# Designs tried in a protein design run: peptides against a protein of PDB entry 2FGR. Part 123

Target 1, 331 residues: chain A of PDB entry 2FGR
Amino acid sequence: SSVTLFGIVDTNVAYVNKDAAGDSRYGLGTSGASTSRLGLRGTEDLGGGLKAGFWLEGEIFGDDGNASGFNFKRRSTVSLSGNFGEVRLGRDLVPTSQKLTSYDLFSATGIGPFMGFRNWAAGQGADDNGIRANNLISYYTPNFGGFNAGFGYAFDEKQTIGTADSVGRYIGGYVAYDNGPLSASLGLAQQKTAVGGLATDRDEITLGASYNFGVAKLSGLLQQTKFKRDIGGDIKTNSYMLGASAPVGGVGEVKLQYALYDQKAIDSKAHQITLGYVHNLSKRTALYGNLAFLKNKDASTLGLQAKGVYAGGVQAGESQTGVQVGIRHAF

## One batch from the design tools (peptide; made by RFdiffusion4, then SolubleMPNN)

Design b2_p16_4_s4 (from b2_p16_4, 9 letters changed)
Fold by OpenDDE base, seed 5:
Structure b2_p16_4_s4 (fold): chain B 331 residues (1-331), chain A 16 residues (1-16)
Amino acid sequence: as target 1 above (331 residues)
Amino acid sequence: SAFLEELLEKIRKALE
C-alpha cells in the first residue's frame, strides 16, 4: 500500500482592465497556470491484479489562505482497478470534462482556458458548469489499441430546486482514441438542473482532438451546451477552440489559444485570445505569464477568470484585457 | 453547429 501527499501552490499577480463598472482590478490571485491544490492519494494491491485506491483533493487559495475553508470538492473517490479498468465512487470530474478538458492547453485554469464548460443559463445547480458531480459513479476502460472510454452516472438523490426534481443527476461519457501523438474524443452528457426554479436539462456535446508534432502541439475543441427549458426556450452556446503550444529553449513552453463563444440565446459572440509562457526553473517550480484578450460583441458580458482578483463579467459589448504573472510550485 | 445540434438531439432522445 502507498499514501502520497501532493499539491500545487500557484499564486500570481493579476490585472484586468475592466470589471462590471468599467474599472480596473489588480492584486494577488491564484491558479494561473495550474489549479492550486492539496491532496492525498494511495493504492493498495489486493492481489490478482486488483487494486484499491483513494483520492482526496481540494483547492488551495494561496492569496487568502483558504479563508472560506478547505474541502475535498475537487475529488473524493474510492476506486477499484484492474485489467477491467477503473471504477470510482465519489465526487470527481465527470468523465466528459475529465477527458475533454485535457485538450485545453491552459489546463482549464487561469485567464486563458477554454470557458465552454460553463453555466451559460443561470442554472441553479451546484455543478451546472458540467465539470464535476456529487454522488458520482464512474467507469473508465483500459486503453486497447488506442481506444478508450469513460462513463458516469451521478445520483440526484431527489434534490429539488423550485419545482425541478432530479437536480444534480448526471449521465454521460466519452469515447476516445489515444495513440502516440494523436488524441481524439467525443463526449456526451446530460445533467438535470433548474433555471428560474423550473426543470432544465443541461445537454452537452464536445469533440476534442490534438496532435503532438514534437516541435509543436495543436489542439482543438468543438462544443455545444444547451440548457433546455420547458418554458422560455433553449439557451444554447456553441464554443470553439483552437490552440497551439511549443517548447522553447528546452526549459520553456509558449501557448497560444483562441476561443469563440457563440451565445445563441442573446445572439452574441465573444472572442478570447490568450498568449501564455511557462518557464521551468525546475521539475517542480515554474514562472509563468498569461496575456488574454476577451472581446465581447453585442450583449455578451463574459469576463476573464482571474481567480482571486476578478472573475465577474463586464458591461455588454466591452472588451477586457487580463494579465497574470506568477509562480507555480508542485510538491 | 447544426451538425452538433442534430447529434445532440439524437443522443438526448436515446437518453430518455
Scores: peptide ipSAE 0.015, ipTM 0.531, DockQ to the pose 0.013
Fold by OpenDDE base, seed 3:
Structure b2_p16_4_s4 (fold): chain B 331 residues (1-331), chain A 16 residues (1-16)
Amino acid sequence: as target 1 above (331 residues)
Amino acid sequence: SAFLEELLEKIRKALE
């Protein structure tokens, strides 16, 4: 058996040139290259190829010392694994986000990530961004000649919001092919939620692929999210991402990523382009810098996620520039 | 798409 304490402290100086009032924001932010975290995990060999595991992980906010407290909302699972794969019980990344965010070259963190996994419709559920779920059972297959899959179901436990029932229920999964330099995946998911106190389904389909050419890696995502409302029509967003990364001098990595968010309900697009660089000082410590530009068209009000500094929206049709420079330390 | 919605609904119903 083993128990491991692990974590990441990632803190940065961040700047965005516009907030909701059109003013600049700057200060000390968190999680620019990787999400800051503290965790405990362990495994027990049960014999015969069977293992038990646990994983407890919470987010760290270095800028304020976790003033709002600490919890294990990132992951709190117990699992069994073996030749059959892995079964997990507890709050975790849902299978679709776990797999499909792997194609995001900015690792779903900081000001540069793909922002498709989002609450596009003012959903009232706690996890209406499609990233994690409470009361989750997940199963992940082994990799068979490249083919692998994951499935998940989260119980709603009769949670209600307004007149909506079954809030928090998740059903979803992915199929993937991971072989050598190639990775490709298709994910499907549905969550039950509420908008304006009324029952709403959040449907999601995501296609991802990447190829590592050695000298560079290309990655892409195609996603559709649809919040299906009984009244008021559907809120649909088509999100697209294309990115490239390359190692630099054996000590660094450069990343460039573009994303387009076509928000159909408001007939408005947003364009995001991010340049990032990570410089490894050691195996555990890195310096990084991100430069992101977000252009909102028409009624779009998206903002870059400079966590700890400003993660809100901007005025409709406004552009936002963001910068992060920071230190990441893993232990 | 209609296909996705139908598929998801079928899966959901099967697991209820």
Scores: peptide ipSAE 0.009, ipTM 0.512, DockQ to the pose 0.014
Fold by OpenDDE base, seed 4:
Structure b2_p16_4_s4 (fold): chain B 331 residues (1-331), chain A 16 residues (1-16)
Amino acid sequence: as target 1 above (331 residues)
Amino acid sequence: SAFLEELLEKIRKALE
């Protein structure tokens, strides 16, 4: 058996030129290149190819020393694994996000990531961004000649909001092909939630693919998120992402990623483009910089996620520019 | 910097 303490401390100086009032924000932010975290994990060999595992992981906020507290909301699982794959019990990334966020070249954090995994409809559920779930059972297959899959179910435990029942229920999964330079996945998920106190289904379809050409990697995502409401009509967003990354000088990586968020319910689009650079000082320590531009059209109010500085929206139709420069250290 | 501003402008134009 083993127990490992691990973590990442990622802290940056961040700037955005506009907040909801049209004013600039700047200061010390967190998690610009990787989500800052502290975790414990371990495994026990049970013999016969069976292993038990645990994983406890929480987010670290270096700018204020976790003033709001520390928890294991990132992951808190116990698992069994073997030749059959892995079964996990506990809060975790849902299988769809686990797999499909892997195509995000900005690691689902900072001002540059794909923002499609979002609560697009003022959903009242705690995890209406489709990223994680409480009370989750997950199963992940081994890789069979490239083929792999993951499935998950989260219990609602009769949680209610307004007249909505089954809040927090998740069912979803993905199928994927991962072989050499190619990765491709299709994910489907449904989550029960509430909007305005009324039962709402959050349906999500995501297709992702990447190819590593050696000199560069291309990655893409296509996603539709639909909050299906009984009253008021569906809130649908089509999200598109295309990114490229390339190693630079053996110690660096440059990333460029574009995303389009077509918000159908408000007939408004947002365009995001981000340039990032990571410079490895060592295997564990890196400097990084991100430059992002977000253009909202019409009624769109999306904001870049400069965590620790400003992660709110902007005025409708306004553009936002963001910068992060920071240090990432892994241990 | 002037370079940064130019880059930002190019990005903005690309998004029009």
Scores: peptide ipSAE 0.006, ipTM 0.407, DockQ to the pose 0.013
Fold by OpenDDE base, seed 2:
Formats: C-alpha cells, structure tokens, sequence
Structure b2_p16_4_s4 (fold): chain B 331 residues (1-331), chain A 16 residues (1-16)
C-alpha cells in the first residue's frame, strides 16, 4: 500500500502584551512555525502515466487535544494526475492561496506571517479569508520550463446568507514562473459571500516573487483585497510584504519580515515586523522562536495570531508585541 | 471584471 500517515505537532509558549482590554495574555499555543496537522495520503498507479490520489488532512491543536473536534478541513481531496497535470476534487487550498502564500517566509502561520489573506470586511462566509474552499475543483499544470499555472472553481450549491444566494462560490487561478532561484506569480480570485446579509464579492489580486541568493533569500508580496458591497461602499485593503531569510551555521534559519496593511475603508494602516529563528535538532524536530511587533495606526485594530493563546484584536491605534517559543516535530 | 481592470490600471499608473 502507498498509504502514508503523516503530520506535524507544533506547540509553543506564547505571549502577547495586549488584548482587546489592554491586558497581556500568555500560555500554551499551537502552530507557531508550521500548522499542526494529521493526515493520510496515498497514490495508485493506474498505468500509462495516470495516477489516482487521495489526501485527507486536519488541523491538530496540541494544547487542548482537539477539544473542539477533528475534521479534514485542511484538505480532503481525490485526484487524478499525469502528463496533463493534476485535477483535484474536494476541499483544499484554493489555487491562489496555495501558490501565493508560498512567498510568506513564516509559512502562513504563527504570529509572523503575512496576514493579507484575511476576512477584511466581516464577511459571513466560512472561508472569506480566501485560503480554502468547499466543493472545489482545481487543476494544476505541469511545469513547462518554469511556467506553471493553477485554476479553481468552487460551487456555492445555493448556500444563502440573508439575501445572498451564491455564498461560497469561488473562481480563481494563478500563473507563475518557477526556475532555479527565481519564483514569481500572479493570482486572481473572486469569491461570493455576504456582508450584513447582503451579497458581496471578495475580489483579490496578488503578486508574489522570491529569489534565493544562496546566502539569503528575498521574498515579497503585493495584494489588493476588495469586498464589493452594493450598500455601504467597498472595503479595500492593500497589503505589502517584504522578507529575508538566511541559513545559520547549517542547522538554523533566521527570518525577518515586514508587512504593511493599508485598510482603505477606515483610512488606517498597520505595520508588522517579525524576527524568527528556527533551530533544527534533526530533519524532523526543530526549536523555534518568533518575535513580532504590530503597530496599528488610527482606527486599525489588528492583532497577532497567537493561536491557542490570543488571536483577537486590540484597541484602535494600539501596538502589540508577541513572542512564541516552541517545538515543531514532523512525522 | 471591473475590479481587475481597475487594479491593472492602478498598477500601470504606479509603474509609469
């Protein structure tokens, strides 16, 4: 059998100096370096270069033993692949997120990641952060001399919220060039949702690029997210990220990343800067530390995502400092 | 879409 059991357990001690009341929070958190997960996957060779595959993956919360339950909401796909590429059926990362989050040096998790893939408008859809979708069909091309692409469509299945009748419908894709040290991508997506019970389009465009110089890697993201509302005006956010990483002594990696979130609807900016270090004890086990600073201006209330400890906002215009120190183990 | 067109135009202007 080709069936593989796999996972990551990532647990940390986390601290943030401010919550919504201005008080500090600390405790045991999860997913500081990588998202904790448990999964099953496998492939079947069907001959002629065709393969079938399955992938089932759910998030693990080590701090409470998944007290809220376990599911396969990270990924639950069946696929066919071959010379034509790969077709997937089932809940998964949407193609835009799958590709464009790869430029985040903090792996889209913990207190340091790029937070642009977010529900900026109190969208009422379950996946209004633009990361995953239910009822998804996705297609990924092979790599042709560096060029590759991915496309996806998610059925709304007439899900309704208020007067919105197409909630959860997704259409999107990316084009990319991946060759040697260079990666660059453009992603476009639209998701149907609801805000205040009214139909709303979540439009997203993202540009990403990275270059590995060997001694260091640079990575960047440019993103615009717009929740298009018929009533109340559009909610638009421009997000920017620039990061650098470098190997340290053959066993470690240091990362520094800056992000700016220009929240147009409230005419307010937030600045995020994160310093991270990963120390590999083995190929499977690492220690890590993250130090993040989030500076909100004006009406901005963003908070660092110390999962398991505190992931809420702060008071308008307040700054937040976060720390995570933890262990990551992969199996 | 109007959004895409607007964004592309904005990018164009920013690159000029």
Amino acid sequence: as target 1 above (331 residues)
Amino acid sequence: SAFLEELLEKIRKALE
Scores: peptide ipSAE 0.007, ipTM 0.473, DockQ to the pose 0.011

Design b2_p16_5_s1 (from b2_p16_5, 11 letters changed)
Fold by OpenDDE base, seed 4:
Structure b2_p16_5_s1 (fold): chain B 331 residues (1-331), chain A 16 residues (1-16)
Amino acid sequence: as target 1 above (331 residues)
Amino acid sequence: SEVEELLKLLEELLNR
């Protein structure tokens, strides 16, 4: 049996030139290159190739010392694993997000990430971004000749919001091919939620691919999210991402990522472009900088996610520039 | 676009 304490403390100085009032925001933010976290994990060999595992992980907010508290809402799983793969019980990344966010070169955090995994419809469920679920059972296959898959189901436990009676139910999965430099995946998910107190299905389709050329990596995502409402019509967003990363001088990495969010319900697009640089001072410590531009068109109000400083929207049709400069330390 | 058509096809598959 083993128990490992692990974590990341990632804290930055962040700036955005516009908030919802058109004013600049700046200060100390968190999780600009990787989500800050504290966790415990362990395994027990049960013999015969069977292992038990646990994983407890919570987010760290280094700017305020977790003044709002600490919890294990990032992951709180018990698992069995073996030749059959892995079964997990407990709150976790849903299989679709776990796999498909891996194509995001900005690690699904800071001002640079792919923002497609979002609550596009003012969904009233706690996890309407499609990233995590409570009451989750997940299964992950072994990798067989590159082929792998993951499936998940989350119980709603009769959670109600308004007239919606199955809020938080998730069903989804992915199929993938991971072999050497190539990764490709297709994810499908449906989540039950509420919008305006009415039952709504959040459907998600995501295609991801990456190729590592050694000198550079290319990565891409195609996603559709659709909040299917009985009243008021569907809220559909098509999200596209293309990114490249390259090692620099053996100690650095440069990243460039573009995303387009085509918000069909408001007939409005947003364009995001982010340049990032990571400088490794050691295997555990890095300096980083992110520069992001977000251009909203028409009725689009998207904002960059400068966690700890400003993560809200902007005025319709406004552009936002964001900067993060920080330290990431892993232990 | 071809990409949008693919997404529609995938949407149809998700709805089955």
Scores: peptide ipSAE 0.012, ipTM 0.534, DockQ to the pose 0.012
Fold by OpenDDE base, seed 2:
Structure b2_p16_5_s1 (fold): chain B 331 residues (1-331), chain A 16 residues (1-16)
Amino acid sequence: as target 1 above (331 residues)
Amino acid sequence: SEVEELLKLLEELLNR
């Protein structure tokens, strides 16, 4: 058996030019290039190609020393793996987010990521962003000539909110092709939640693709999220992303990503453009900078996620500029 | 632009 302690400490100086009052915010933030984390993992060879595994991972907040506490909400799984693939039991990324966020060049963190995996409807469930689930069983296939898939089911355990009695139930999966420079995936998910105390289905469809040209990588996402409400109609968002990255001088990477969030329930769009640079000081340590611009139109109030500094919205139709400059260290 | 048309087509496909 092996046990590995691992983690990332990622801390930045962050600035946003507007909060909900129109004022600037600045300070020390976390998780600008990668989510800061502490984890334990291990495997046991059971013979015959079968392995047991565990993974415990929690978020670290370096700016306040985890003042709100530490938990294993990032991942807390036990697994069996072999020629059949991998089965996981416990809280984890749901299969759809695990696969489809891999096309985000900003790694689903900081001020630059694709923000489509969101609670668009004031859903009252804890994981209404479609990223993780409690009580999750997941299965991942091996890679068969590029083809792979993942499936998941999360039990609601009769969690109730208002009149909703199946909150937290998840069913979803993806199919993918990963071969050499090409990756492409389709993900489908449904999660039971509540909005305004009423039963609501969060339906999600996501397409992702990337191609690595060696000198540059292109990546794209297409997503629809629907919160299907019995009363008040559906809350639908169409989200689009296109990004490019390129190595710089053998020690750096530059990233440019655009996203569009078409919020149908409020007939309002938001545009996000992010420029990022990572400078590798070593295999474990990097400096980084992100510059993001978010333009809300009409009734849109989206804000950049400068974790530890400001992650709230802005006034309707306002634009927000964000900067993060930080250090990432992996151990 | 061709990109806007593609985005519209994708939006129509998703709105079905």
Scores: peptide ipSAE 0.012, ipTM 0.495, DockQ to the pose 0.011; fails the geometry check
Fold by OpenDDE base, seed 3:
Structure b2_p16_5_s1 (fold): chain B 331 residues (1-331), chain A 16 residues (1-16)
Amino acid sequence: as target 1 above (331 residues)
Amino acid sequence: SEVEELLKLLEELLNR
């Protein structure tokens, strides 16, 4: 049996030129290149190719020292793994987000990530962004000649919000082909939630692909998220992403990513462009900088996620510029 | 666009 303590402390100076009042915000922020975390994990060899595992991971907020406390809401799993793959029990990334966020060159963190995995409809469920679930059972296949898959189910445990029952139920999965420089995946998920106290289904379809040319990597995402409401019509968002990354001088990486969020319920688009650079001082320590532009059109109010500084929206049709400069340290 | 048509087709598949 082994137990490993691990973590990341990622803290930055961040700036956004507009908040909801049109004022600038700046200060010390967190998780600009990687989500800051503290975790424990371990494995036990049970013989015959079978292993038991545990994983406990919580977010760290370096700007305030975790003033709101510490928990294991990032991951709290026990698992069995072997030639059959891996079964996990407990709160984790849902299979769809675990696989499809891998195509985001900003690793679903900071001001640059693909923001498609979002609560688009003021859903009242705790995980209506489609990223994680409580009460989750997950299964991941081995890789068979490139082909792999993951499936998950989360129990609702009769959770109710307003008149909605079954809140927090998740069913979803992906199929993928991962071979050498190529990765491609299709993910499908449904979550039960509530909007305005009424039962709502959050449906998600995501296509992802990437190709590593050695000198550069290209990555793309296509996603539809639909909150199906019994009253008031569906809230649908089509999200698109295209990104490129390249190594620089053997010690750095440059990233450029574009995303489009077509918010059908408000007939409004948002455009995101992010330039990022990571400079590795060592295997464990990096400096980074991100520059992001978010252009809202019409009724769109999206804001960049400068965690610890400002992650709220802006006025309708306003554009936002964000900057992060920080240090990432892994242990 | 062809991409939007693909997303519509996938939406129809989820609704079945």
Scores: peptide ipSAE 0.009, ipTM 0.532, DockQ to the pose 0.012
Fold by OpenDDE base, seed 1:
Structure b2_p16_5_s1 (fold): chain B 331 residues (1-331), chain A 16 residues (1-16)
Amino acid sequence: as target 1 above (331 residues)
Amino acid sequence: SEVEELLKLLEELLNR
């Protein structure tokens, strides 16, 4: 049996040139290169190739010392693993997000990440971004000659919002091929939620691929998210991402990523371009900088996610520039 | 576009 304490403290100075009022925001932000976290994990060998595991992980907010409290909402799982793969019980990343966010070169955090995993429709469910679920059972296969898969089901436990039943039910999974420099995956998910107190299905499809050329890595995502409403029509977003990363001088990494969010319900597009650099001072400590440009068109109001400083929207059709400069420390 | 056709095909798979 083993127990490991682990974490990341990632804190930055962040700036955005525009908020919802058109004013600049700046201050101390969190999680610009990696999500700040504190966790406990461990394993027990049960013999015969069977292992038990646990994982408890919560987010750290270094700017305010977790003034709103600490919890294990990032992950709170118990598991069994062996030659059959891994079964997990408890709140976690849903299988689709766990696999498909791996193609995001900005690690699903800060001002640069792919923002497709979003609540596009003012869904009233707590996890309507498609990232995590409560009451989750997950299964992950071994890798069979590159082929692997993950599946998940979250119980709704008869949760209701307005007239909507089955709120929080998730079903989803992915199939993937991971072999050497190549990774490719297809993910499908449905989550039951509510919009305006009415039953709504959040359907998601995501295709991801990456190739590591050694000197550079290319990565891409194609996603459709659709909130299927009985009244008011569907809220559909097509999201596209293409990114490249390269090692620099053996101590750094440069990243460039573009994303397009085609918001069909408002016939409006947003373009995101992010340049990032990470400089490793050690195996555990890095400096980083991110520069992001978000161009909203027409009725689009998307904002960059400068966590701890400003993560709200902007006025319709407005552009936003964001900067983060920070320290990441892992333990 | 070919991408939109792929997304439609995948949407059809989600609805099955």
Scores: peptide ipSAE 0.008, ipTM 0.501, DockQ to the pose 0.012

